# Designs tried in a protein design run: peptides against a protein of PDB entry 6B4E. Part 18

Target 1, 295 residues: chain A of PDB entry 6B4E
Amino acid sequence: TNFDKISKMFWHYKDKIAQIKQDIVLPIKKADVNVRNLLSRHKRKINPKFGQLTNSNQQLFKIQNELTQLINDTKGDSLAYHWILNFIAKAVVHQAETEVRVKPESALPLGKLTLYLLVQFPELQELFMARLVKKCPFVIGFTCEIDTEKGRQNMGWKRNNENKWEDNTSYDERMGGILSLFAIITRLQLPQEFITTTSHPFPIALSWHILARICNTPLNLITNTHFVILGSWWDAAAVQFLQAYGNQASKLLILIGEELTSRMAEKKYVGAARLRILLEAWQNNNMESFPEMSP

## One batch from the design tools (peptide; made by RFdiffusion4, then SolubleMPNN)

Design b2_p23_6_s2
Fold by OpenDDE base, seed 4:
Structure b2_p23_6_s2 (fold): chain B 295 residues (1-295), chain A 23 residues (1-23)
Amino acid sequence: as target 1 above (295 residues)
Amino acid sequence: SREKELEELLKELEKKLEELEKQ
């Protein structure tokens, strides 16, 4: 694992977040009142759509069409277009932090919607990835120390209004939710209309990167969160990952489920215990995946 | 030994990762 490359990628997206603020978010505040009003209306229409997702493909397609129309309405103004995409990127990640956190299987419809939008609107890809990395660096397999304020900030820890760090459980659950969404996106097939014309923007190989990079992370940097997000990834993508890479995938699953958990056994991480349960379920031919969506 | 097996596995993973990055 080239950790320098990962670090460079991490900081690239950090810089992108700063750029987004300067080039998109701040300028729109000074934009024409008509543009601001348009975006306010669109924001109000778009925001509820993510919560309207169900385990229904029919509902998904409806929402896809509605969002597509709303986004297309902004294309006449480049700044407005990028602003609305950035808003969507933030909203999707927020949905992962809130809904997927408590209902992991909701990552499937959200992931399908997100993947569609990422392909339909390519400019969303960098905006979305930047937001993901900011909120959950695990999506690119980045890990740093969290014994400093800067380290915690880099790893996506939040502070409340009293300047206190969020509790470990809250952080773990948020990271798990975000990672679940990303994992789902990586294992989804492109919508049929795009298969012949477009490459997958976040392919299953990115799941490989996550697992491999975590396995190569220095043990002193491994926390309960690492095991939590691995468990979240497992639920979201392990079946499809095995299908994609076969024996090599099996080796990685054994590595994270058995070897990594064993090496960290003294820590008695709850996330590690769960991951062992997932491994055992797989060994007993009881690996589960999220239910497929209804027509 | 378990350690040797892990080292071999890590090497294999690294090679696979490199292959994926080249595609």
Scores: peptide ipSAE 0.037, ipTM 0.695, DockQ to the pose 0.750; fails the geometry check
Fold by OpenDDE base, seed 1:
Formats: sequence, C-alpha cells, structure tokens
Structure b2_p23_6_s2 (fold): chain B 295 residues (1-295), chain A 23 residues (1-23)
Amino acid sequence: as target 1 above (295 residues)
Amino acid sequence: SREKELEELLKELEKKLEELEKQ
C-alpha cells in the first residue's frame, strides 16, 4: 500500500469539490433565469425519485427511465447538465447517509440505480467519486488523524450550528451507510445493455483496495469506525468478493476479521466485536448477503 | 515479527490481485 498515492488521490478529489463549486454551482446562480427555473423544476422532480426506490427491479427500471429523461432534458446546456449531475451525486450520497444507514439492504436498489446512471452519464463518475471521498474517505482507504479539527473535517465529520461535532454513533452510521452503497456498486454487474460494451467504472477491485489499505493503516489511526465500515462492507459485498477472488479473497477476509480485530482487541471496539461475529458466521458456513430484488 | 509477516502477506495479495486483473 502506497499511502502517498492514497493521499494524493484524496486531495485530488478535495480539489475537485472546490472546482465543482467554482465552475458549476456558483456560475448557475448567475445563469439565465430560464435555465435556473428549468433546473429548479428538474431538481424537484429528481429528488423524490431516490426515495421511491423499493426492492422491485420493475420500479428501479421505471425510475431509471424517468431520471434519464430528466437528465437528457438538460444536455442542451453544458453547465446545466453538469449541475444536475452534481445534484444527483449529492442526492445519492445523502440517501446513503440517511436511508442506507438505517436500512443497509436499501443500498442494493440505490446502488443499481447509481451504477446505471454512472454508465449512462459518464460525466457523473468524477462528480460522484469526489462527493464520496469528501463524505467518506474510507471508500479509497484513506485515513488520517482525528485529533485536530482539520483531521476530523477531512474524515467527513460534521459539526452542528453550535460547532459541536456529531456523536460517534451518528458518524459511524453515516460512514457505514455510504460505504455500504459504494461496496454494492463495486460488486454489481453492469446493466444488461452495457455489460458487453462498457467497462465497470468502479469494479470489485476497489473493494480489494479498501480492505488492503485499511489492513495496512497504522494501528494508532484505526478507530471503531474502521471496523464499523468493514462490517458494512462485509454485509454488502463479502459473498460476491469471495466469488470474484476465491482463496485470495478468503485470506483478506481473515486478515480483517481475525488479525486486525485481534491486534486491536485491547480497545474493545464494538465494531470489531461485530466483525468477529461476521467472521465466525462465515466460518460456520453462514455468510449472508442482501436479498436479491424482486422482478 | 507478526507485523512484518502481515505486510508481506498483503504484498503477496496485492501482487496476486494484479495478476488476476490481467486475465
């Protein structure tokens, strides 16, 4: 694991967020009133769609088509198009922070929708990844100290209006929700219409990187959150990860489930305890995955 | 040390992943 490379990647996306603000978000505020009105209407139509997802593939396809039409309506203006994609990127991550955190299995329909949009609209990929890294650096295996305000900010911690940091539990749950979504995306197959013509934008190899990078993270930087997100990843992708990489995947799962938890045993992290339970379930041939969606 | 062994194992796994990606 090259931590310098990871750090560079992290800051690349941080810079991208700043660039998005300067080149997309702020300019739209000065755009023609007709463009602003169009985007406002589209925003209102798009935003509810994520909450309309269910465990139904039929419903998913309906929403995919509706969103595709709404996004295509903006392509006549490049700035408007990029603005709506950035909005979608933010909305998807927000859905992970709010819905997936409390119902992890909801990551599956959300992930399928997101993957479809990422392939259908390639410009969404960089916007989405930047938002993911900003909100949950764990998606690229980045970790820094959280003993400073800047460190906490870099790791995606939020402050309320009184400048009070969010509770540890809230942070853990949000990170788990976002990581669940990303994990799902990495293990999903491309939509049928793209599977033979397009490369997966966020393939299962990215899950490998997450696990390996966390295993290589200095122990003094490992927190309960690391174990929480590993558990979230496990629920979301462990079965498919084993299918993809076989014995090598097994070794890595043992490393996170046994070795990493053992090394941190003195901390008595709740997340680590849960991860050990997941390991034991697997060892007893009881590894579970999210239920497949209905037709 | 156990730490060194882990690092070496991870290195091996990373190499193996690279090989798998070439297939």
Scores: peptide ipSAE 0.037, ipTM 0.696, DockQ to the pose 0.460
Fold by OpenDDE base, seed 2:
Structure b2_p23_6_s2 (fold): chain B 295 residues (1-295), chain A 23 residues (1-23)
Amino acid sequence: as target 1 above (295 residues)
Amino acid sequence: SREKELEELLKELEKKLEELEKQ
């Protein structure tokens, strides 16, 4: 694992966030009033749709079509188009932080929708990844120390209005929610209509990188959160990961489930305990996946 | 050391992944 490369990626996306603010978000505030009004209306129509997802593919397709139309309506103005995509990127991640956090299985419909949008609108990919990395750097396997304020900020910790850090449970759950979404996206197949025309924007290999990079992270930087997000990943993608990489996947699952947890046993992390339970379930041929969506 | 063994295994797995992606 090249940690220098990972760090460069991390900072690239941090810079991208700043660039988005300067080149997309701020300029639109000075745009023509008609454009601003259009975007305001579209924002109001788009925002609730992510919460309208269910375990129904029929509902998913409906929402996909509606969002596609709304986004296409903005393509006549490049700035407006990029603004709406950035809004969508933020909204999707926010949905992961809130809904997926409390209902991990909701990552599946959200992930399907997101993957569709990422393929349909390629410009969304960088916007989305930048937002993901900002909020949850675990998605690229980045870890830094959290003993400093800057370190915590880099790892996506939030402060409230009283400048107090969020509690560990809240942070863990948010990270788990975001990672669940990303994991789902990586393990989903492209919609049939896109398989022959485009490559998967965030393929299952990215899940491999997450696991491998965490396994190779210095132990002094490993926290409970690492195990929490690994557990979230496991629920979201372990079955499909095994299907994709077979015996090699098994080795990596053993590394995170057995070896990494064993190395950190003295810390008695709750997340690690859960991960060991998942490992044991797998060893007993009882690995579970999220239920498939209904027609 | 156990740490060294893990590092070596990870390197091997990364190489194998790369090979799989090229197929």
Scores: peptide ipSAE 0.044, ipTM 0.700, DockQ to the pose 0.427
Fold by OpenDDE base, seed 5:
Structure b2_p23_6_s2 (fold): chain B 295 residues (1-295), chain A 23 residues (1-23)
Amino acid sequence: as target 1 above (295 residues)
Amino acid sequence: SREKELEELLKELEKKLEELEKQ
């Protein structure tokens, strides 16, 4: 694992967030009042749609169509278009932090919606990845120390209005929610209409990178969060990952489930214990996947 | 050492991934 490359990628997306603020968010505040009003209306229409997702494909398709129309309405103004996509990127990640956190299986409809939008609107891809990396660096297998304020910030820790760090459980669950979404996206097939014309923007190989990079992370930087997000990934994508890479996938799952957990056994991480349970379930031919969506 | 074996395995897996991505 080239950690320098990972670090460069991390900082690339951090810089992208700053760039988005300067080139998209702030300029819109100075835009014509009519444009601002339009975007405000669109924002209000778009925001609730992510919470309207269910386990129904029919509902998913409805929301996809509605969002597509709303986004297309902004294409005449490049700045407005990028602003609305950035808003969507933020909203999707926020949904992962809130809903997926408490209901991991909700990552499936959210992931399907997101993947559809990522393909329909390619400019969303960089905006979305930047937001993901900012909120959950684990999506690219990045880890740094969290014994400093800057380190915690880099790893996506939040402070409340009293400048207090969020509790460990809250952080773990948020990271798990975000990673669940990303994992789902990586293992989803493109919609039929795109398979022949477009490559997958975030393919299953990115899941491989997450696992491998975590396995190569210095042990002194491994925390309970790493095991939590690995467990979240496992629930979201392990079945499909095995289908994609076969024996090689199996080796990697054994590495994270057995070897990595064993190396960190002295820490008695709850996340590690759960990951071992997942490994054992797999070894007993009881690996579970999220339920498929209804028609 | 077990650590060395793990590193070697990871390198092998990374190489395999690269091969799979080129296919």
Scores: peptide ipSAE 0.036, ipTM 0.695, DockQ to the pose 0.512

Design b2_p23_6_s3
Fold by OpenDDE base, seed 2:
Structure b2_p23_6_s3 (fold): chain B 295 residues (1-295), chain A 23 residues (1-23)
Amino acid sequence: as target 1 above (295 residues)
Amino acid sequence: SREEELRELLKELEEELEKLEAE
């Protein structure tokens, strides 16, 4: 694992966030009133769509079509178009932090929607990844120390209005929610209409990188959160990961489930205990995946 | 050591992934 490369990638996306603010978010505030009004209306229409997702493919397709139309309405103005995509990127991640956090299986419809949008609107890809890395660096296997304020900020920790850090459980759950979404996206097949014309923007290989990079992370940087997000990943993608890479996948699952947990046993992390349970379930031929969506 | 073995295994796995991505 080249940690220097990972670090550079992390900071690339941090810079991208700053660039987005400078080149998209701030300029739109000074844009023509008609453009601002358009975006305001569209934002109001787009926001509720993510909460309208169910375990129904029919409902998913409806929402996909509605969002597609709304986004297309902005293409006449490049700045407006990029602004609305950035808004969507933020909204999707927010949905992961809230809904997926408490209902992990909701990552499936959200992931399908997101993947569709990522393919339909390629400019969303960089915006989305930047937002993901900012909120949850674990998606690229980045880890730094959290003994400093800057370190915590880099790892996505939030402070409230009283300048108090969020509690560990809240942080763990948020990270788990975001990672669940990303894991789902990586293991989903492209929609049928895109399979022959487009490559997967965030393929299952990215899941491989997450697992491998975490396993190679210095032990002094490993926290309960690492095990929590690995468990979230496991629920979201382990079955499909095994299908994709077979024996090699098995090796990685054993590494995270057995070796990494054993090495950190003295810490008695709750997340590690759960991961052990998942490993044991797999060994007993009882690995579960999220239920498939209804027609 | 077990740690060394783990590092070697991870290296192998990374190499395998690179091969797969190159195809």
Scores: peptide ipSAE 0.131, ipTM 0.763, DockQ to the pose 0.468
Fold by OpenDDE base, seed 3:
Structure b2_p23_6_s3 (fold): chain B 295 residues (1-295), chain A 23 residues (1-23)
Amino acid sequence: as target 1 above (295 residues)
Amino acid sequence: SREEELRELLKELEEELEKLEAE
């Protein structure tokens, strides 16, 4: 594992977040009143759409079409277009932090919607990835120490209004939710209309990177969160990962499920215990995946 | 050691992925 490369990637996206604020978010506040009004209206229409997702493909397609139209309405102004995409990126990640964390299977419709938008609007890809890395560096396999304020910030920890760090459970659940979404995206096939003309923006290989990089992470940096997000990934993508890479996939699953958990056994991490259960279920030919969406 | 073996395995797996991505 090239940790220098991972670090460069991490800071690239951190810089991207700063750039987004400077070049998109702040300028729009000074934009023409008509543009601001347009974006305000669109924001109000777009925001509830993510909560309207169900396990229905029909409902998914409806929402896809509605969002597509709303986004297209902004293309006449480049700044407005990028602003609305950035808003969507933030909204999707927020949905993962809130809904997916408590209902992991909701990652499937959300992931399908997100993947569609990422392909339909390529400019969303960098905006979305930057937001993901900011909120959950685990998506690129980045880990740093969390015994410093800066370290915790880098790893996506939040502070409340009283400047108190969020509790471990809350952090774990948020990271799990975000990682579930990303994992789903990596294992989904492109929509039929794009499959022959476009490459997958976040392919299943990125899941490989996550697993391998976590396994190569210094043990002193491994926390319960690592196991939680691995469990979330497992629920979201393990079946499809095995289908994609076969024996090599199996090796990675054994590494995270058996070797990594064993090496950290003295910590008695709850997340590690869960991951061990998932491994055992797989060994007993009982690996489960999220249910498919209804027509 | 087991740790050395693990590191070697991970290296091999990463190399395999790189080959797949190059195809």
Scores: peptide ipSAE 0.151, ipTM 0.774, DockQ to the pose 0.499
Fold by OpenDDE base, seed 4:
Order: structure tokens, then C-alpha cells, then sequence
Structure b2_p23_6_s3 (fold): chain B 295 residues (1-295), chain A 23 residues (1-23)
């Protein structure tokens, strides 16, 4: 694991967030009133779509088409186009923080929708990844100390209006929700219409990197959150990961489920306990995946 | 290529495994 490379990647996306603010968000505030009105209307139409997702592929396709049309309506103005994509990126991550957090299986329809949009609108990829890394650095296997204010900020911790850090449970759940979404995206196949024309923007290999990088993280930096997000990843992608990499995948699952948990046993992390349960379920030939969506 | 990707990933895995086994 090249930690220098990971750090560079992390800061690249941090810089991207700053760039987005300067080049996309702020300029729109000074844009023509017609453009602002258009975007306001589109925002109102787009935002509820993510909550309208169900376990139905039919509903998914409907929403895909609706969003596609709404996004295409902005292509005549590059700034407006990028603004709406950035809005979507933020909205998707927000949905992961709220809905997926409490209902992990909802990551599947959300992930399918997101993957479709990422392929249909390639400019969304950098915007989305930047938002993911900002909110949940675990998606690229980045970890730093959280003993400092800056460290906590870098790892996506939030403060409330009273400048108090969020509680550990809230942070863990948010990170789990976001990671679930990302894990789902990595293990999904491209829609049929794109398989022969484009490569997967966030392939299953990225899941490999997450696991490997966490395994290589210095133990003094490993927290309960690491185990929580590994558990979230497991629920979201372990079955498909095993299918993709076979014996090598098995080795990684054993590493995180047995070796890493054992090394941290003294901490008695709740997340680690859950991960061990998942490992045991797998060993008993009872590994579960999210239910497939209906037609 | 897929093969190249797997080779790279395997290398990473091997390095990680080696580190874990050394501890």
C-alpha cells in the first residue's frame, strides 16, 4: 500500500471541492436570473427523485429517464450543467447519509441510479468522487488521526451549531451509509447499453483497495468506524467480491474478519464483533446479500 | 486489461499479507 499516493489522492479531491465552490457554486449566484430560476426549478424536481426509489427496476428506469431529461435541459449552459451535476452529487451522498444509514438495502437502487448517471454524464464522476472523499475518506482507504480538530475534519466528522462534534454512533452510521453506497456501485455491472462502449467508472477493484488499505493501516489509527464500514461493505458487496476474485477475495475477507478483528480484540469494538459474526456466517455457508430488485 | 488489473491487485494483496504475517 502506497500511503503517499493515497494522501495525494485525498488532497486532490479536497482541492476539487474548493474548486467546485469557486468555479461552479459561487458563479451561479451571479448568473442571469433566468439561469438561476431554471436551476431552482430543476433542483426542486430532482431532489425528490432519490426518495422515490423503490425495489422496482421499473421505477428505477422511470426515474433515470426523468433525471436524464432534467439534466439534459441544462446542457446548453456549461455552468448550469456542472451546477446541476454537483447538486446531484451532493444529493446522492446526502441520501446515503440519511436513508441508506437506516436501511442499507436501499443502497442498491440508489447505487444503480447513481452508476447510470455517472456513465451517462461523465462529468459527474469527479464531482461525485470529490464529495464522497470529503464526506467519507474511507472510500479511498484514507485514514488519519482524529486526535486533532483538523484530523477529525479530514475524516468527515461534523460539528453542530454549538460547535460540538457529532457522537460516535452518528458518525459511524453516516460513514456506513456512504460506504454502503460506494460498495454497491463498485460491484454493480454497467447497464446493458454501456457495456460495450465504456469502462466501469468505479470498478470492483476499488473495493479491493479499500480492504487492502484498511488492513495496512497502522493499528493505532484503527477505530470502531473502520469495522463498521467494513461490515457495511460486507453486507453490500462481499458476495460479489468473492465471485470476482475467488480465492484472493477469500483471503482478504479472512484478513479483515479474522486477523484484523483479532488484532484489535482488546478494544472490544462493537463493529468488530459484528464483523466477526459476518465472518462466521460466511464460514457456515450463510453469507447474505441484498435482495435483487423486482422487474 | 483485466489481467493486468488482477496482477496489480494480487501484488497489493501479497504485500499486505506479508506485512500482516510479519507482525
Amino acid sequence: as target 1 above (295 residues)
Amino acid sequence: SREEELRELLKELEEELEKLEAE
Scores: peptide ipSAE 0.070, ipTM 0.708, DockQ to the pose 0.083; fails the geometry check
Fold by OpenDDE base, seed 5:
Structure b2_p23_6_s3 (fold): chain B 295 residues (1-295), chain A 23 residues (1-23)
Amino acid sequence: as target 1 above (295 residues)
Amino acid sequence: SREEELRELLKELEEELEKLEAE
């Protein structure tokens, strides 16, 4: 694992966030009043749609179509278009932080919607990835120390209005929610209409990178959060990961489930205990996946 | 050591992934 490359990637996306603010978010505030009004109306229509997702493909397709129309309405103005996509990127991640956090299986419809949008609107890809990395660096296997304020910020820790850090449990669950979404996206097949024309923007190989990079992370940097997000990943993508890579996938699952947990046993991390249970379930041929969506 | 063996295994797996990505 080349951690220098990972670090460069991390900072690339951090810079991208700053760039987005400077070149998209702030300029729109000074844009023509008609453009601002249009975007205001659109964001009000777009925002609730992510919460309207259910385990129904029919509902998914409805939302996809509605969002597609709303986004297309902005294509005449590049700045407006990118602003809407950035808004969507933020909204999707926010949904992962809130809903997926408490209901991991909701990552499936959200992931399907997101993947559709990523393919339909390629400019969303960089915006979305930047937001993901900012909020949950684990998506690219980045880890740094959290003994400093800057370190915590880099790892996506939030402070409240009183400048107090969020609780460990809240952070763990939030990271798990975001990682669940990303994991789902990586293991989903492209919609049929795109399979022959477009490559997957975030393929299953990215899951491989997450697992490998975490396994190679210095042990002194491994926290309960690492095991929590691995468990979240497992629930979201382990079955499909095994299908994709077979024996090699098995090796990685054993590494995270057995070896990594064993190496950190002295810490008695709750997340590690859960991951061990997932490993045992797999060994007993009881590996579970999220239920399929209804027609 | 077991640690070294693990690192080597991970290295091998990463190399295999790189090959797959190149295809």
Scores: peptide ipSAE 0.152, ipTM 0.776, DockQ to the pose 0.490

Design b2_p23_6_s4
Fold by OpenDDE base, seed 5:
Structure b2_p23_6_s4 (fold): chain B 295 residues (1-295), chain A 23 residues (1-23)
Amino acid sequence: as target 1 above (295 residues)
Amino acid sequence: SREEELKKLLKELEEKLKELEAQ
């Protein structure tokens, strides 16, 4: 694993977040009052849509159409268009941190919606990836030490208003939720209308990157969170990953499920124990996937 | 290309597996 490349990518997206604030978020506050009012109305209409997702494809299609129309209404103003896409990127990640965190299977409808929007509005891709990396660097396989304040901040740890770090469980669950969403996106096929015209913006190869990069991470940097997000990834994408890469996928699953967990056995990580259970289920031909959505 | 990247990743995986077996 080329860790220098990963670090460069990480910092690229960190810089992108700062750029978004300066070039999109702040300027809109000084924009024409009509534009600001339009965006405020659109924000209020868009925000509840993510929570309206169910395990229904019909509901998904309805929401896709509604969001498409709302976004298209902003295309006449480039700044407004980019602002609304950035808002959507933030909202999707927030939904992963809150809903997917407690109900992992909700990643499927959210992932389908997100993938549709990423293809329909290509400018969303960089905005979304920047937000993902800021909140959950694991999506690109980045890991740094968390013994310092800066290290924790880089790894997406939050502090409350009293300057206290979030507890380990909260952090683990948030990271798991975000990673579940990303994993789902990587393993989904493009909607039928795009398969022949567009390349997948975040293909299954990115799941390979996550697993391989974690496996090559120095052991002293491996935490319970790494195993938690691997378990989240497993639930979200392991079946499809095996379908995509066959025997090589099997080797990698064994590497994370058996070898990596064994190397860290002395730490007695709860996340590692869960990952071993998932491995054993697979070995017994009982690998589970999220249920398919209803028509 | 995607193909080249996958080849590199597969090589890395094989090297890692060998390393683990040697320990």
Scores: peptide ipSAE 0.034, ipTM 0.664, DockQ to the pose 0.054
Fold by OpenDDE base, seed 1:
Structure b2_p23_6_s4 (fold): chain B 295 residues (1-295), chain A 23 residues (1-23)
Amino acid sequence: as target 1 above (295 residues)
Amino acid sequence: SREEELKKLLKELEEKLKELEAQ
């Protein structure tokens, strides 16, 4: 693992967030009133759509079509188009932080919707990835120290207006929710209409990167959160990961489930204990995946 | 390119496994 490369990627996306603010978000505030009104209306229509997702493919397709139309309505103005995509990127990540956090299986319909939008609107890809990395650097396997304020900020920790950090459980759950979504996206197949014409924007190889980079992270930087997000990833993608890479995937799962947890046993991390349970379930031929969506 | 990338990842995995086995 080249940690310098990972760090460069992390800061690239941090810079991208700053660029988005400067080039997309702030300019819209100065845009024509008609454009601002359009975007306000679209924002109000788009926001509820993510909460309307169910385990139904029929409902998913309905929402896909509705969002597609709403996004297409903005294409006449490039700035408006990019603004609405950035809004969607933020909304999807927010949904992961709130709903997926408490109901991990909801990552499946959300991931399917997101993947569809990422393919249908390629400009969403960089906007979405930048938001993911900002909120959850684990998606690219980035880790830094959290002993400093800046370190915590870099790792996506939130604090309130009184400068009080969120509790560890809240942070762990948010990171788990975001990573669940990303893991799902990486293991999903492209919609049938795109399979022959488009490459997967965030393929299963990115899951490999997450696991491998965490395994190679200096042990002094490994926290309970690392194990929590690995557990979240496991629930979301382990079955499909094994299908994709076979014996090599198995080695990596053993590496995180047995070797990494054993190395950190003295810390008695709750997340590590859960990951060991997942490993044991797999060893007993009881690995589970999220239920498939209904028609 | 994808195959080459996978080979690199696998090599990294093997190196890590070797390191862990040596301890």
Scores: peptide ipSAE 0.034, ipTM 0.661, DockQ to the pose 0.054
Fold by OpenDDE base, seed 3:
Structure b2_p23_6_s4 (fold): chain B 295 residues (1-295), chain A 23 residues (1-23)
Amino acid sequence: as target 1 above (295 residues)
Amino acid sequence: SREEELKKLLKELEEKLKELEAQ
C-alpha cells in the first residue's frame, strides 16, 4: 500500500470540496433570481425523495424517474445543473449518516438509487466522491492520527455547538452508515439499461482497496472505528465480494476478521468483537446479506 | 486494465500476508 498516494488522493478530494464551494455554491448565491428560485423549488422536491425509499423496486423506479426529471430540468444552465448535483451528493451522504446509520439494510435502496444517478449523470461522480471522502475518508482507506484537532477534522469528526467532539458511538455509527452505502454501491450491478454502454463508476475493486489499505494501516492508527466500518462493509458486501474474488477474497476476509482483530485484542474494541462474530458466522456457513428488494 | 488492477490489489494483500508471516 502506497500511503503517499492515498494521502494525495485524500487531499485531492479535499481540494475538490473547496473548488465546489468556490465554483458552484458561492456563484449560485449571486445568480439570477429566477435560477435561485428554480433551484429552491427543486431542492424542496428532491430532498424528501431519499426518505421515500423503501425495500420496493417499484418505489425505487418511481423515485429514479422523478429525480431524473427534476435534474434534467436544470440542464439548461450548467451552473444550476452542477449545483443540484452537488446538493444531491450532499443529501445522499446525509441520508447515509442518518437513516443507514440506524438501519443498515436501507443502504440497498439508497445505493441503487445513487448508482443509477451516478451513471445517468456522470458529473455527479466527482461531486459525490469528494463528499464521501470529506465525511468518511475510510471510503478510500485513508487514515490519520486523531490525537490532534486537525487529525480529527480530517477523519470527519464533528464538533457540537460547545466545540465538543461528538462521542465515539455517534462517530462510529455515522462512519458505518456512510461506508455501508459506499460498500453497497461497489457491489451492485449496473442497471440493465447501462450495462452495455458504461463502466461501473465505483466497482467492487474499490472495496478491495478499502480492506487492503486498512490491513496495511499502521496498528497505532487502528481504532474501533476501523472495525466498525469493516463490520458495516461486511454486512453490505462480503457475500458479493466473495463471489467476485473467490479464494483471494476469503484470504482478505480472514485477514481482517481474524488477524487484524487478534492483533488489536488488547484494545477490546467492540467493533472488533462484532467483526469476529461475523467471521465466525461465515465459518459456520451462515454469512448473511441484506434482503433483496421486492419487485 | 481490470486484470492489472486486480494484480495490483492482490499484491497489496500478499505483501501484508508476508509481513504477518514474518512476525
Scores: peptide ipSAE 0.039, ipTM 0.669, DockQ to the pose 0.082
Fold by OpenDDE base, seed 4:
Structure b2_p23_6_s4 (fold): chain B 295 residues (1-295), chain A 23 residues (1-23)
Amino acid sequence: as target 1 above (295 residues)
Amino acid sequence: SREEELKKLLKELEEKLKELEAQ
């Protein structure tokens, strides 16, 4: 694993976040009142859509169409368009942090919606990825030490108003939720209408990168969170990953499920224990995926 | 290329796997 490359990617997206603030978010605050009012109305209409997702493809398509229309209404103003996409990127990640963390299977409809939007509105891709990396660097397999304040910040740890770090459980769940969403996106097929016209923006290879990079991470940097997000990834994408890469995928699953967990056994990480259970289930021919959505 | 990167990762994975198995 080329850690220098990963680090460069990480900082690229960190810089992108700063750029978004300067070039998109702040300028809108100074924009014409009509533009601000438009965006406020659109924000209010868009925000609840993510919570309206169900296990129904019909409902998904309805929401896709509604969001598409709302976004298209802003295309006449480039700044407004980018602002609304950035808002969507933030909202999707927020949904992963709140809903997916407690109901991982909700990542499937959210992921389908997100993938559709990423293809329909290509400018969303960099905005979304930047937000993902900021919130959950694990999506690109980035890991740094968390013994310092800066290290924790880089790894997406939050502080409350009293300057106290969030508890480990909260952090683990948030990271798991975000990673679940990303994992789902990587393993989804493009909608049929796009399959011949565009390539997948975040293909299954990115799941490979996550796993491989974690496996090559120095053991002293491996935490319970790594195992939690691996478990989240497993639930979200392991079946499809095996389908994509066959025997090589199997080797990697064994590597994370058996070898990596064994190397860290002395730590007695709860996440590692869960990952071992997932491995054992697979070995017993009982690997499960999220249920498919209804028509 | 994407394909070359995957090949590289596979090689790294194989090496890591061998290392872990040897211990």
Scores: peptide ipSAE 0.035, ipTM 0.661, DockQ to the pose 0.054

